# Ledger of designs, part 242: peptides against a protein of PDB entry 3B8E

Target 1, 230 residues: chain A of PDB entry 3B8E
Amino acid sequence: PFLIFIIANIPLPLGTVTILCIDLGTDMVPAISLAYEQAESDIMKRQPRNPKTDKLVNEQLISMAYGQIGMIQALGGFFTYFVILAENGFLPIHLLGLRVNWDDRWINDVEDSYGQQWTYEQRKIVEFTCHTPFFVTIVVVQWADLVICKTRRNSVFQQGMKNKILIFGLFEETALAAFLSYCPGMGVALRMYPLKPTWWFCAFPYSLLIFVYDEVRKLIIRRRPGGWVE

## One batch from the design tools (peptide; made by RFdiffusion4, then SolubleMPNN)

Design b2_p30_7_s2 (from b2_p30_7, 24 letters changed)
Fold by OpenDDE base, seed 3:
Structure b2_p30_7_s2 (fold): chain B 230 residues (1-230), chain A 30 residues (1-30)
Amino acid sequence: as target 1 above (230 residues)
Amino acid sequence: SLVEEAEERARELLERAERAIEEAERRLAA
C-alpha cells in the first residue's frame, strides 16, 4: 500500500500506525500458529534430502506465496479505497498526482471530478474515512490467510479447525478491527473514522478468492508432487 | 502535537493489545 502511495502520489489510504497494526497485530498470530501446528504427516515423514537446499527452497516458496497473498490483500484494500473516494466525488484518475494539493492546508478549493470544491478539513475527513475500510478489508482477507496457513499441502477441510491458536487469531483480528473502527477516540488517534457495517462484507469476495486460490494450489501440489507450483 | 500524542497513544494501545495477545497465546499453549 505504501509503495503505491509513493509511486502514484495519491492521498494516503492507510496511516502509518494502521500499517503497524497490520504488520504486528495480524502477522504475528499466524506465525505463532504455524509454529505450534504439527507438521503435516507427509512433511514429517520425508527426511530432507539436503537440509540446506530444501530449507532454502521451502523458505523461498513460502515467501513467494505470502508475497502473492500480500499483493491480493493490497489490491482489495485499494479497491475499497477507490470505491469510497469515487462515492465522494473523486474518481481514480483524478487522484493521481493529487497528494501535493491534497496535503496542503492552504489550498481549500481542491476540485473533485465533478467540480465540487473541497476544503482541507473536508478532504481530510474523506481520507480518514478511507482508512478504516481499508484496514477492515485487510483484516477480512487475513481471515483467509490464517485459515490457509494451517496447511501446506492438505486442504483446510481435511486438517480441520482444531488449532486453538488459529481460532484465537481470527477472533483477535476481528476484535481489533472492531475496536479500531468503533471505539471512541480512534478517529482522532488513528485517523480511522467509524465504518458502516456494510463495508465489512465488501472484502468477502477477496477472502473467497484467496481461499479458492490456495485450495487450487494445494490440489495441484497433491496431484503433481514436485511441480513448479510447490 | 495532538496528532503526535494521538499516535503515541495509539502505539501504546497497540503494544497493550500485542501483550494481551501474547498472554492469551501463552494461556492457550499452556
Scores: peptide ipSAE 0.000, ipTM 0.243, DockQ to the pose 0.029; fails the geometry check
Fold by OpenDDE base, seed 5:
Structure b2_p30_7_s2 (fold): chain B 230 residues (1-230), chain A 30 residues (1-30)
Amino acid sequence: as target 1 above (230 residues)
Amino acid sequence: SLVEEAEERARELLERAERAIEEAERRLAA
């Protein structure tokens, strides 16, 4: 999010505190889940493996998976961001390069795509309105991530949702998202305004995309062990 | 406590990064 913000010079879609909440609150649970899965997988394998080589392969697999999932998460978040801004009169093309004027408190006549003038306060309300749904989008996408983290090579459908850590992670992320979205004072404390419940569903296509992508990846790994996807 | 300290440090680093970017943007716009 931050890199795209710099490159595109668009209004900030996600606040720093929200990024921190994602990193510490949501990304930690998948990481722990993966660590446990690795430990369980290593215990179940009968033959002594070379621990150095297996660790290296595992780190590469994790890094690639997180990188790919992170890209889809970012796309989902930005999609939600652009939809909200478009509903408020700012089309995506108009947002490019707008940050300089957007963040200037002395400019109270920033025009939207339809010629409506927005005060600094009005712009910041819209910006902060985007922070919550961006975060929620990431959380909803992370539901798929948590589900897929239970299995390295096997389909989620084959192993089921027996991992209590993953289930706990799903509830924790959802509860955190609900708290940040609807608790009074979050607009002031975290610059996250209340989210309409309908926006929770905006991320579902991207969550499904991650799920499908990972299932396809796992299918390829199963069919071509040692291929370029590992 | 360690998580809270890490959160506070991360927040400070992010705020510093944001300020640095804002300053850089101001310099590029001038």
Scores: peptide ipSAE 0.005, ipTM 0.262, DockQ to the pose 0.024
Fold by OpenDDE base, seed 4:
Structure b2_p30_7_s2 (fold): chain B 230 residues (1-230), chain A 30 residues (1-30)
Amino acid sequence: as target 1 above (230 residues)
Amino acid sequence: SLVEEAEERARELLERAERAIEEAERRLAA
């Protein structure tokens, strides 16, 4: 998000504190849960032929999968961001390069895609309105990520939800998202204005996409053991 | 009133933090 903000010179989609909340609050528990996740029965049953190399390969595969999922998460967040801004009159193309004028407090007549003029205060309200949905979108997408990360080969339906730490992580992330989204003062303290409940569902297609992607990946792994996808 | 004061203080702190970040970003961009 921050990199895209710099590269595209778009209004900041996610505040720094919110990014920290994602990194520390949402990613830490999942990471712990994965560490305590009983290695998938298939992983445990496969004696590594070369423990060093096979561990490295497995770590690389996990990191690649997380990288891909992370990209999908980011896309989901940005989608939500662009939808909100578009609903407020700022089309994605118009946002490119708008940062300089957007952040200039002396410019009170920044035009949207429809010629409506926005004061600095109004622009900041819209910007901060985007922060919460972006965060929530990431959290909702992370639900799918958490669910899929517990298995490498087996379907979620086969493995089930046995890791209590993982389940706790899901609730913690959700609770944190709800707190940051709806607690009074968060709009001021974290630049996260209250979110309409409907926006929680905007991430569901992306969560589903991640889920389908992972299930397909796992299916390929099951059908082609030792393939490039493994 | 306490919430408003807290909001105002939080706003001031955030504005200061934002300015600091902007200054840091300007320094990094320079």
Scores: peptide ipSAE 0.006, ipTM 0.256, DockQ to the pose 0.023
Fold by OpenDDE base, seed 1:
Structure b2_p30_7_s2 (fold): chain B 230 residues (1-230), chain A 30 residues (1-30)
Amino acid sequence: as target 1 above (230 residues)
Amino acid sequence: SLVEEAEERARELLERAERAIEEAERRLAA
């Protein structure tokens, strides 16, 4: 997310505090859940033909899969960001390079894509309106990520939701998202303004995409246990 | 008052972080 923000020079889609809330509040419990999750019985039963190469291949495959999932997650957040800004009159093309003027407190006549002038305060309200949905989108996409992280090879339907830590993580991140979205003062404290409940659904296509991607990946791994999923 | 103080501190920290990001971006763009 931060790289796209720097490269595109767009208004800040997600505040630093919200990033910290994601990293500390949503990613820690998944990491802990992964550490305590029993390796799939089928992966442990397969004796590595070459312990050095097979471990390296597995680590590379996991790293690539998590990198791809993280990229889809970021795309989901940015999609929600661009949708909200577009609904407020800022088309994605217009946002490119706008950040310098957007963040300048002395410029009160920043024009949107339709020629409407926005004061600094109005721009910051719209920016902060994007922070909450971006965060919520990340959380909703992380639901799929958390569920798929449980399994390396087997379908989620085969492994089931038996990990209490994973279930707790899903509730914790959802509760955190609800707290940050609806608790009074979060607009000032975290630059997260209250979110309309309808925005929770904006992330579901991306959550589904990650879920389908991982299920397909796992299906390929099950069918070709020695193949590189390129 | 404590919530307001925490909100103000959080706002100041956020503004500092944003300024730091902007400065870092200016340094990277330069």
Scores: peptide ipSAE 0.008, ipTM 0.255, DockQ to the pose 0.023; fails the geometry check

Design b2_p30_7_s3 (from b2_p30_7, 25 letters changed)
Fold by OpenDDE base, seed 2:
Formats: sequence, structure tokens, C-alpha cells
Structure b2_p30_7_s3 (fold): chain B 230 residues (1-230), chain A 30 residues (1-30)
Amino acid sequence: as target 1 above (230 residues)
Amino acid sequence: DEVEKAKERALELLKLAEEAIKKALEELEA
């Protein structure tokens, strides 16, 4: 998220502290649970061929799974970010390169896509309004991502929800998201303003899309082993 | 054994990511 912020020179969609909360707080338990289940489902069920090769495959599997999940999460968060800013008058194309003026405290007349002028305080309120939904979106997307990443080839309907640690991780993330979103003082401490309940659902269509896409992907992999889609 | 090794590797990767993030944050604050 921060890298995209720098590259695109857009207003910061998620604070550094909240990024740390995601990376250190929310992803730990689910990642461990996912690694456990992947090893059980994709490795243990396969006949060991070469221990050295199998070790390498495991490392690649973990790295790929973590990287893919993180990428999808970021995309979901940025989607929500762009939606919120668009609703407030800032279209995505207008945000490109806007950071310099956005962060300048002395510029109080930054224009949105419709010519409305925004003070520094107003801009920061909108920015901080994006932080909580961005975080919550990541959590909601993680619900789908963690479920679909349980196995590489098997459908979630075939594998089922057997990993208790994964389930616990999902609840932990949800509880943390609720805490950070609604606990008094989080707006000051973490620049996460209270989230309207409606925003919890903003990621659901995206999560559903990812779920459907992954199921289709897995179906293709099952039908065409060794394809480029794998 | 493979499951435990996978967990350990996952944890190691997470630690590496955490360190990378911390370093990046320190660089931004400097």
C-alpha cells in the first residue's frame, strides 16, 4: 500500500501504523493456519519425491500464497479507497500526482474533480475517513482469500472448514477490525475514524468475485493439470 | 514434520516482512 502511494503520488490511503497493525496483528495467525493447512492438503497428500525439491516447493508455496493474498487485499483496499474519494468528489485520475498539494498545509484550495475547493483540514478528514474502510476491506477480503487459499487445487466445498486455527484467525481479525473501527480514541491514536456499518459490506462483492474467480481457476487446474493457470 | 517446517518457514517469512516494514518506516521517519 505504501509503495503504491509513493509510485502513484496519491493521498495516503492507509496510515503507516495501520499498515503495521495489518502486517503484525492480523496476518500472523491466518498465515500460520494457512501454511499448516497447505502443508497438510497439498504436500502431505503427495508422495514425497525428493526432499530437497519438496522443501523448495514448500517455500515457493508459502511465498506465493502470502504474496497473492497480500496483493488481493491491497487491491480490495485501494478499491474501497477510490470509491470513497470518488464519492467525495475526487476521481481516481485526479488523485494521480495530487499528493504534493494534498499534504501541503498551506494550500487550502485544492480542487476536486468538480471544482470544489478543499481546505487542508477537510482533506485530512477525508483521508482519515478512508483509513478505517481500507482496513476493514482488507479484513473482509481476507475472509475469502484465506478460505480459497486453503488448497491450490481443491474447491473450498471439497475441503471444508476443518482448520480450527483458521476459523479462530478469522474471528480474531474481525474482532480487531471492529475494535479499531469503533473503539473511542482510535481516530486520534490511529487516524481511523469510526466506520459506518454500510462500509463493512463494500468489500463483499469484491470478495465474492475473488471467490468465484478462484473456484473457476481451481476447476481449470483440475481439468488441465500443468497449465499456465496454475 | 513437514507441517511444522512449513509453519516455521511461514513464521520466518512473516518476521522478515516485519523487519522490512520496520526498516522502511525508520527510513521514512529519518
Scores: peptide ipSAE 0.000, ipTM 0.229, DockQ to the pose 0.032
Fold by OpenDDE base, seed 4:
Structure b2_p30_7_s3 (fold): chain B 230 residues (1-230), chain A 30 residues (1-30)
Amino acid sequence: as target 1 above (230 residues)
Amino acid sequence: DEVEKAKERALELLKLAEEAIKKALEELEA
């Protein structure tokens, strides 16, 4: 998110402190839960043809898959960000290159896509309004990510939801998201303003996208054993 | 409004894809 902020010169969609809350608060319990997940039998029992080369290839493929999932997560967050800004009069194209003027406290006449002028205070309210939905979107997308991480080849439908710690992790992430979204003082402390409940659902399409992506990937792996998609 | 419409269309496509994948998985398991 921060890299896109720099490259596109758009208003910052997610604060640094909020990113730390994701990394330390939401990802930790799920990561622990995955350590207790039962290994997929077909992956662990298959002997590599060449343990050295095949292990490296597999690690690369896994890294690529996680990278792709991370990109989908980011896209989900940015989608929510752009929707909120568009609802407030700032279309995505207009946001490109706007950062410099947006962050300048001495400029109080920044125009939106419809010619309305925004003061610095008004702009910061809108910016901070985007932080919470972006965070919540990431959490909701992570639900799907956690579920798909249980398996490499088998479908989620085959393995099921047996890990109670994983389920607990999902609730913990949701509770943290609710806390950060609705607890008084978060607007000042974390630059996260209260979120309308409807915005929780904005991320569901992207959660589904991750799920579909992973199931398609697994389907391809099952149909073409030894392919580059493993 | 356009973004919302795009979201709705994307959601519909994803639902269709999900159903297709579920059906394909059921066929592979049979």
Scores: peptide ipSAE 0.000, ipTM 0.166, DockQ to the pose 0.016
Fold by OpenDDE base, seed 1:
Structure b2_p30_7_s3 (fold): chain B 230 residues (1-230), chain A 30 residues (1-30)
Amino acid sequence: as target 1 above (230 residues)
Amino acid sequence: DEVEKAKERALELLKLAEEAIKKALEELEA
């Protein structure tokens, strides 16, 4: 997300404090919950042929999978960001290079895609309006991520949802998202304004996409063991 | 050079997103 912000010079979709809340509040507890997930029986029972080489290969494969999931998460967040700004009159192409003027408090006549002029204060409100739904989008996408991370090869349907700690992690993450989204004063403290309930559903297509992607990937791995997709 | 290539790719993606969003907004307004 931050790379796209720098490259495109768009208005900041996430505040620094919001990013910290994601890292500390939403990622840590789920990560701990995953540590208590039962390892796949196939992984634990297989003696590595070469522990050093097999470990390196596994680490590379894991890194690639997480990298791909992270990209889908970022796409989901940015999709939500662009939809909100478009609803407020700023089309994606118009946002390119707009950051400098957007952040200038002395410019009070920044035009949107429809010729409407926006004051600095109005622009900042719209910017901060994006923070909450972006955060919520990340949380909702992380639901799918946590579910798919339970196994490397088996389907979610095969492994099941037996880990109560994981379920608690999902609940805690969601509760934190709700707190940050709806608690009075969060707009001032964290620059996260209240979110319309409908925006919770904006991330669902991406959660489904991650789920389908992972299931297809796992299916390919099961049908073609040792393939490049593993 | 890599940054410029990344910008070009980002621009293409944003154009596609813009078209998709416009279509979605038109459908919501209709």
Scores: peptide ipSAE 0.020, ipTM 0.260, DockQ to the pose 0.019
Fold by OpenDDE base, seed 3:
Structure b2_p30_7_s3 (fold): chain B 230 residues (1-230), chain A 30 residues (1-30)
Amino acid sequence: as target 1 above (230 residues)
Amino acid sequence: DEVEKAKERALELLKLAEEAIKKALEELEA
């Protein structure tokens, strides 16, 4: 998200503090849950024939999987961002290169795609209105990510939701999202304004897409062990 | 050249997304 912000020079879709809350608050418990699950699975599996090569391959596979999921997550967030700005009169093409004028406090006549002038304060309100749904979209996509990461090769339906730490992580992320979205003072502290409940549903198609993508990937891996998709 | 092609593809995807959003908004207002 931050890289696209720099490259496209668009208004900031997600605040730096909010990004830190995602990285530190939402990813830590899931990472711990996955570490415990890996330890349990490794205890049950026979020693790798070559621990150096098998560890390197596994780390590369995990890195690639997280990279792909992270990219889909970012795309979901940006989609939500562009929808909200479009509803407020700023079409995606108009946002390209607008950051310099958008962030200038002395320019109070920035025009939207329909010729309506926006003051600095009004622009910042709409920017901060985008932060919350972007964050919520990331959390909802992370639900799917956590569920799919629980199973490396098997379908989620085969292992079930027995990991209590993973379930706790999902509830923690959801509670954090609700707290940041609806708690009074978060608009001042984190520049996140309250989210309409309808925006929670905008992320579900992306979560479903990730789930389907991962199930298809796992199905391919099961049918063709050692294939290029690994 | 690859960066420019990537930018062009990104712009095309943004245009498609914009059209899809406009259609969805029109359907919601109807």
Scores: peptide ipSAE 0.011, ipTM 0.235, DockQ to the pose 0.018

Design b2_p30_7_s4 (from b2_p30_7, 25 letters changed)
Fold by OpenDDE base, seed 5:
Structure b2_p30_7_s4 (fold): chain B 230 residues (1-230), chain A 30 residues (1-30)
Amino acid sequence: as target 1 above (230 residues)
Amino acid sequence: DLVEEAEKRALELLKKAEEAIKLAEELLRE
């Protein structure tokens, strides 16, 4: 998020508090859940391999997969961000390079895509309105990520949802997202303004995309053992 | 206590990152 913020010079889509909530709130339980995840059903069927070479390969493969998932997560967050700003009169093209004027508290006449002037306070309200949906988008996408992380090769449909800690993680992060989105005072305390319930659904296509992507990846791995996709 | 300390450190790192971003933006404007 910060890299795109620098490169595109757009208003900040994700605040520091939301990042902290992701790292400490939403990612911690999933990380613990992975430590207690059941072995894949196919592990016991594998022949002995070279442990040194296979470890390096597996680390690279996991890193690439998570990197790709992270990219899709970011795209989902930015999509939600752009939709909200567009609904408030700021089209994506107009946001490019706007940050300089956006963050200047002395400029109270920043124009939107339709020529409406926005005060600094109004702009900050819109910016903070984007923080919560971006966070929620990440949470919704993480649903798919958590589910797919249960296995490296087997389909989710084959492995099932037997890890109670993982299931708890899904509910916990959802509950946290709901709390941060709808609890009174979060707009003042965390600069996370309330989210319309409809915005939860904006991330669903990206969550589905991650799920489909991983299932396809796993399918390729099963059909082509030792391929470049692992 | 460990979580609170981690939160504090994370916030400090994020603040430093924000400062670095601002500096980078200033450099890009020149």
Scores: peptide ipSAE 0.006, ipTM 0.256, DockQ to the pose 0.024; fails the geometry check
Fold by OpenDDE base, seed 2:
Structure b2_p30_7_s4 (fold): chain B 230 residues (1-230), chain A 30 residues (1-30)
Amino acid sequence: as target 1 above (230 residues)
Amino acid sequence: DLVEEAEKRALELLKKAEEAIKLAEELLRE
């Protein structure tokens, strides 16, 4: 997310502190949950033919899976960001290169895509309004990711939500999202303004897409074991 | 124990990252 922000020179979609909260708070419990489930599933199903190569392959597969999932999460967050800004008059194309003027405190006449002038304070309110939905979108997408990653090869529908650690992780992420979104003072402390409840639903299509993507991926892996899609 | 240690390390990393961000923000203000 931060790389896209730098490359595209768009207004900051997600605060640095919020990024850290995502990386350390929301991703840690899922990662631990996945590590435990993978350890359990690998212990039960695979006699290690070669423990060194299998461990390395598993670590690479985990790293790639997390990398891909993280990219989809970021895309979901950015989508929510662009939707909010578009609703406030800033089309995505107009945001390209706007950062310099956006962050300048002395420019109070930044025009949106429709010619409306925005003061620095108004721009920052809109920016901070994007931070919370971006975060919540990532959390909601992570719900799907956690559910998906629970099973390496089996459909989520086959194994169900039996992992207590996964369920705990989902509750923790949700509680953290609710805390950061609705706790008084978070707007000042983390520059995360309260979300309208409707914005929680903006992430659901992406969660569904990730769910479908992973089920399709798993289906392909099941049909073509040892393919490049692992 | 591993979870607690991971949480402790994560918190330490968070503190270091926050310090690095503060430092970066200070450097950018300069």
Scores: peptide ipSAE 0.005, ipTM 0.262, DockQ to the pose 0.036
Fold by OpenDDE base, seed 4:
Structure b2_p30_7_s4 (fold): chain B 230 residues (1-230), chain A 30 residues (1-30)
Amino acid sequence: as target 1 above (230 residues)
Amino acid sequence: DLVEEAEKRALELLKKAEEAIKLAEELLRE
C-alpha cells in the first residue's frame, strides 16, 4: 500500500500504524500457528528424492504461492479503497497524481471527478475513512489465507481444522479488526474511522478467489505429482 | 451487535464457500 502510494501518487490507502498492526497483530499468530501445525499427511509420507534440492524447490514453490496470494490480498485492499473513494466522487483515474494536492493543507478546493471541491479537512476524512475498510479487507482475505496455509497438497477438507492456534489466530485478527474499526478514538489515534459493517463483505470475492486458487493448485498437485505447482 | 452479526454472517459465508469448493472437488473426482 505504501509503495503504491509513492509510485502512483495516490492518497494514502492505509496508515503506517495500521500496517504495523497487520504485520505484528495478524501475521505473527499465523506464523506461530504454522509452526505448531501438524505436518501434512502426504508430506510426512512422501520421501524426498533428494532432500537438499527437493526442499529448496518446495520452498521456492511455496514462496511463489504465497507471493501470488499476497498479490490477491493487495488487490482486494485496493479494490475496497477505490470503491470508497469512487463513492465519494474520486474515480481511480482521477486519483493518479493527486497526492501532492491532496496532502497540501493550503489547497482547499481540490476537485473530485465530478467537479465538487473538497477542503483539506474533508479530504482527510475521506482518506481516513479508507484506512479502516482497507485494513478490514486485508483481515477478511487473511481468513482464507490462514485456512489454506496449513496444507500444500491435501484439500482443507481432507486435512481438517485441527490447529487450535490457527483457529485462535482467526478470532484474534478478527477481534483486532473489530476493535480498530469501531472503538472510539481510533480515528484520532490510528486515523481509522469507523466503517459500515457491510464493508466486511467487500473482501469476500477475493477470499473466495484465494480459496479457489489454492484448491485448484492442490488439485493439480494431487493429479500431477511432482509438477511445477507443488 | 452489528459487528457480531457481521462476523457471524462472514463466517457463515466462508463455510458456504468451503462447502461449495468441497462439492466442486467431489464433482471433479467423478
Scores: peptide ipSAE 0.000, ipTM 0.238, DockQ to the pose 0.024
Fold by OpenDDE base, seed 3:
Structure b2_p30_7_s4 (fold): chain B 230 residues (1-230), chain A 30 residues (1-30)
Amino acid sequence: as target 1 above (230 residues)
Amino acid sequence: DLVEEAEKRALELLKKAEEAIKLAEELLRE
């Protein structure tokens, strides 16, 4: 998400503190939960033929999977960001290169796509209004990621939701998202204004997409062991 | 050993994220 912000010079879609909250608050417990997840029975039964090469390949596969998931998360967040800005009069094409003028406190007449002038304060409110939905979108997508990461080859339905730590992680992420979105003072402290409950549902299609993508991937891996998708 | 490795990876990811955030903040101040 941040790379697109730098490359496109658009207004900041997600605050730095909020990114830290994602990394520390939402990714840590899931990572721990995965460490306690029982390895798939098929992985444990195979003695590593070459511990160095098999470990490296596995690390690369995990890194690639997390990289792909992270890209889908970013796309979901940016979609939400662009929708909110468009609803407030800023079309995506108009946001390109706007950062310099957007962040200049002395410019109080930044025009939207419809010729409406926005003061510095007004456009910062809109920016901060985008932070919460972006964050919530990431959390909702992370629900799918957590469920997906539970298994490498088996369907989530085959392994089941037996890991209590994983379930706890899902609730913790949701509780954190709710706290940051609705707790008084978070708008000032984290630049996250309260979110309409309807925006929680905007991320569900992306979560479903990730879930379907991973189930299809796992199905392909099961049917074609040693294929390019491994 | 697996937990330690997962923690190490999580910490490395966190460090990379923090570095990216710092870089971002520097670019925004400019």
Scores: peptide ipSAE 0.008, ipTM 0.253, DockQ to the pose 0.033; fails the geometry check

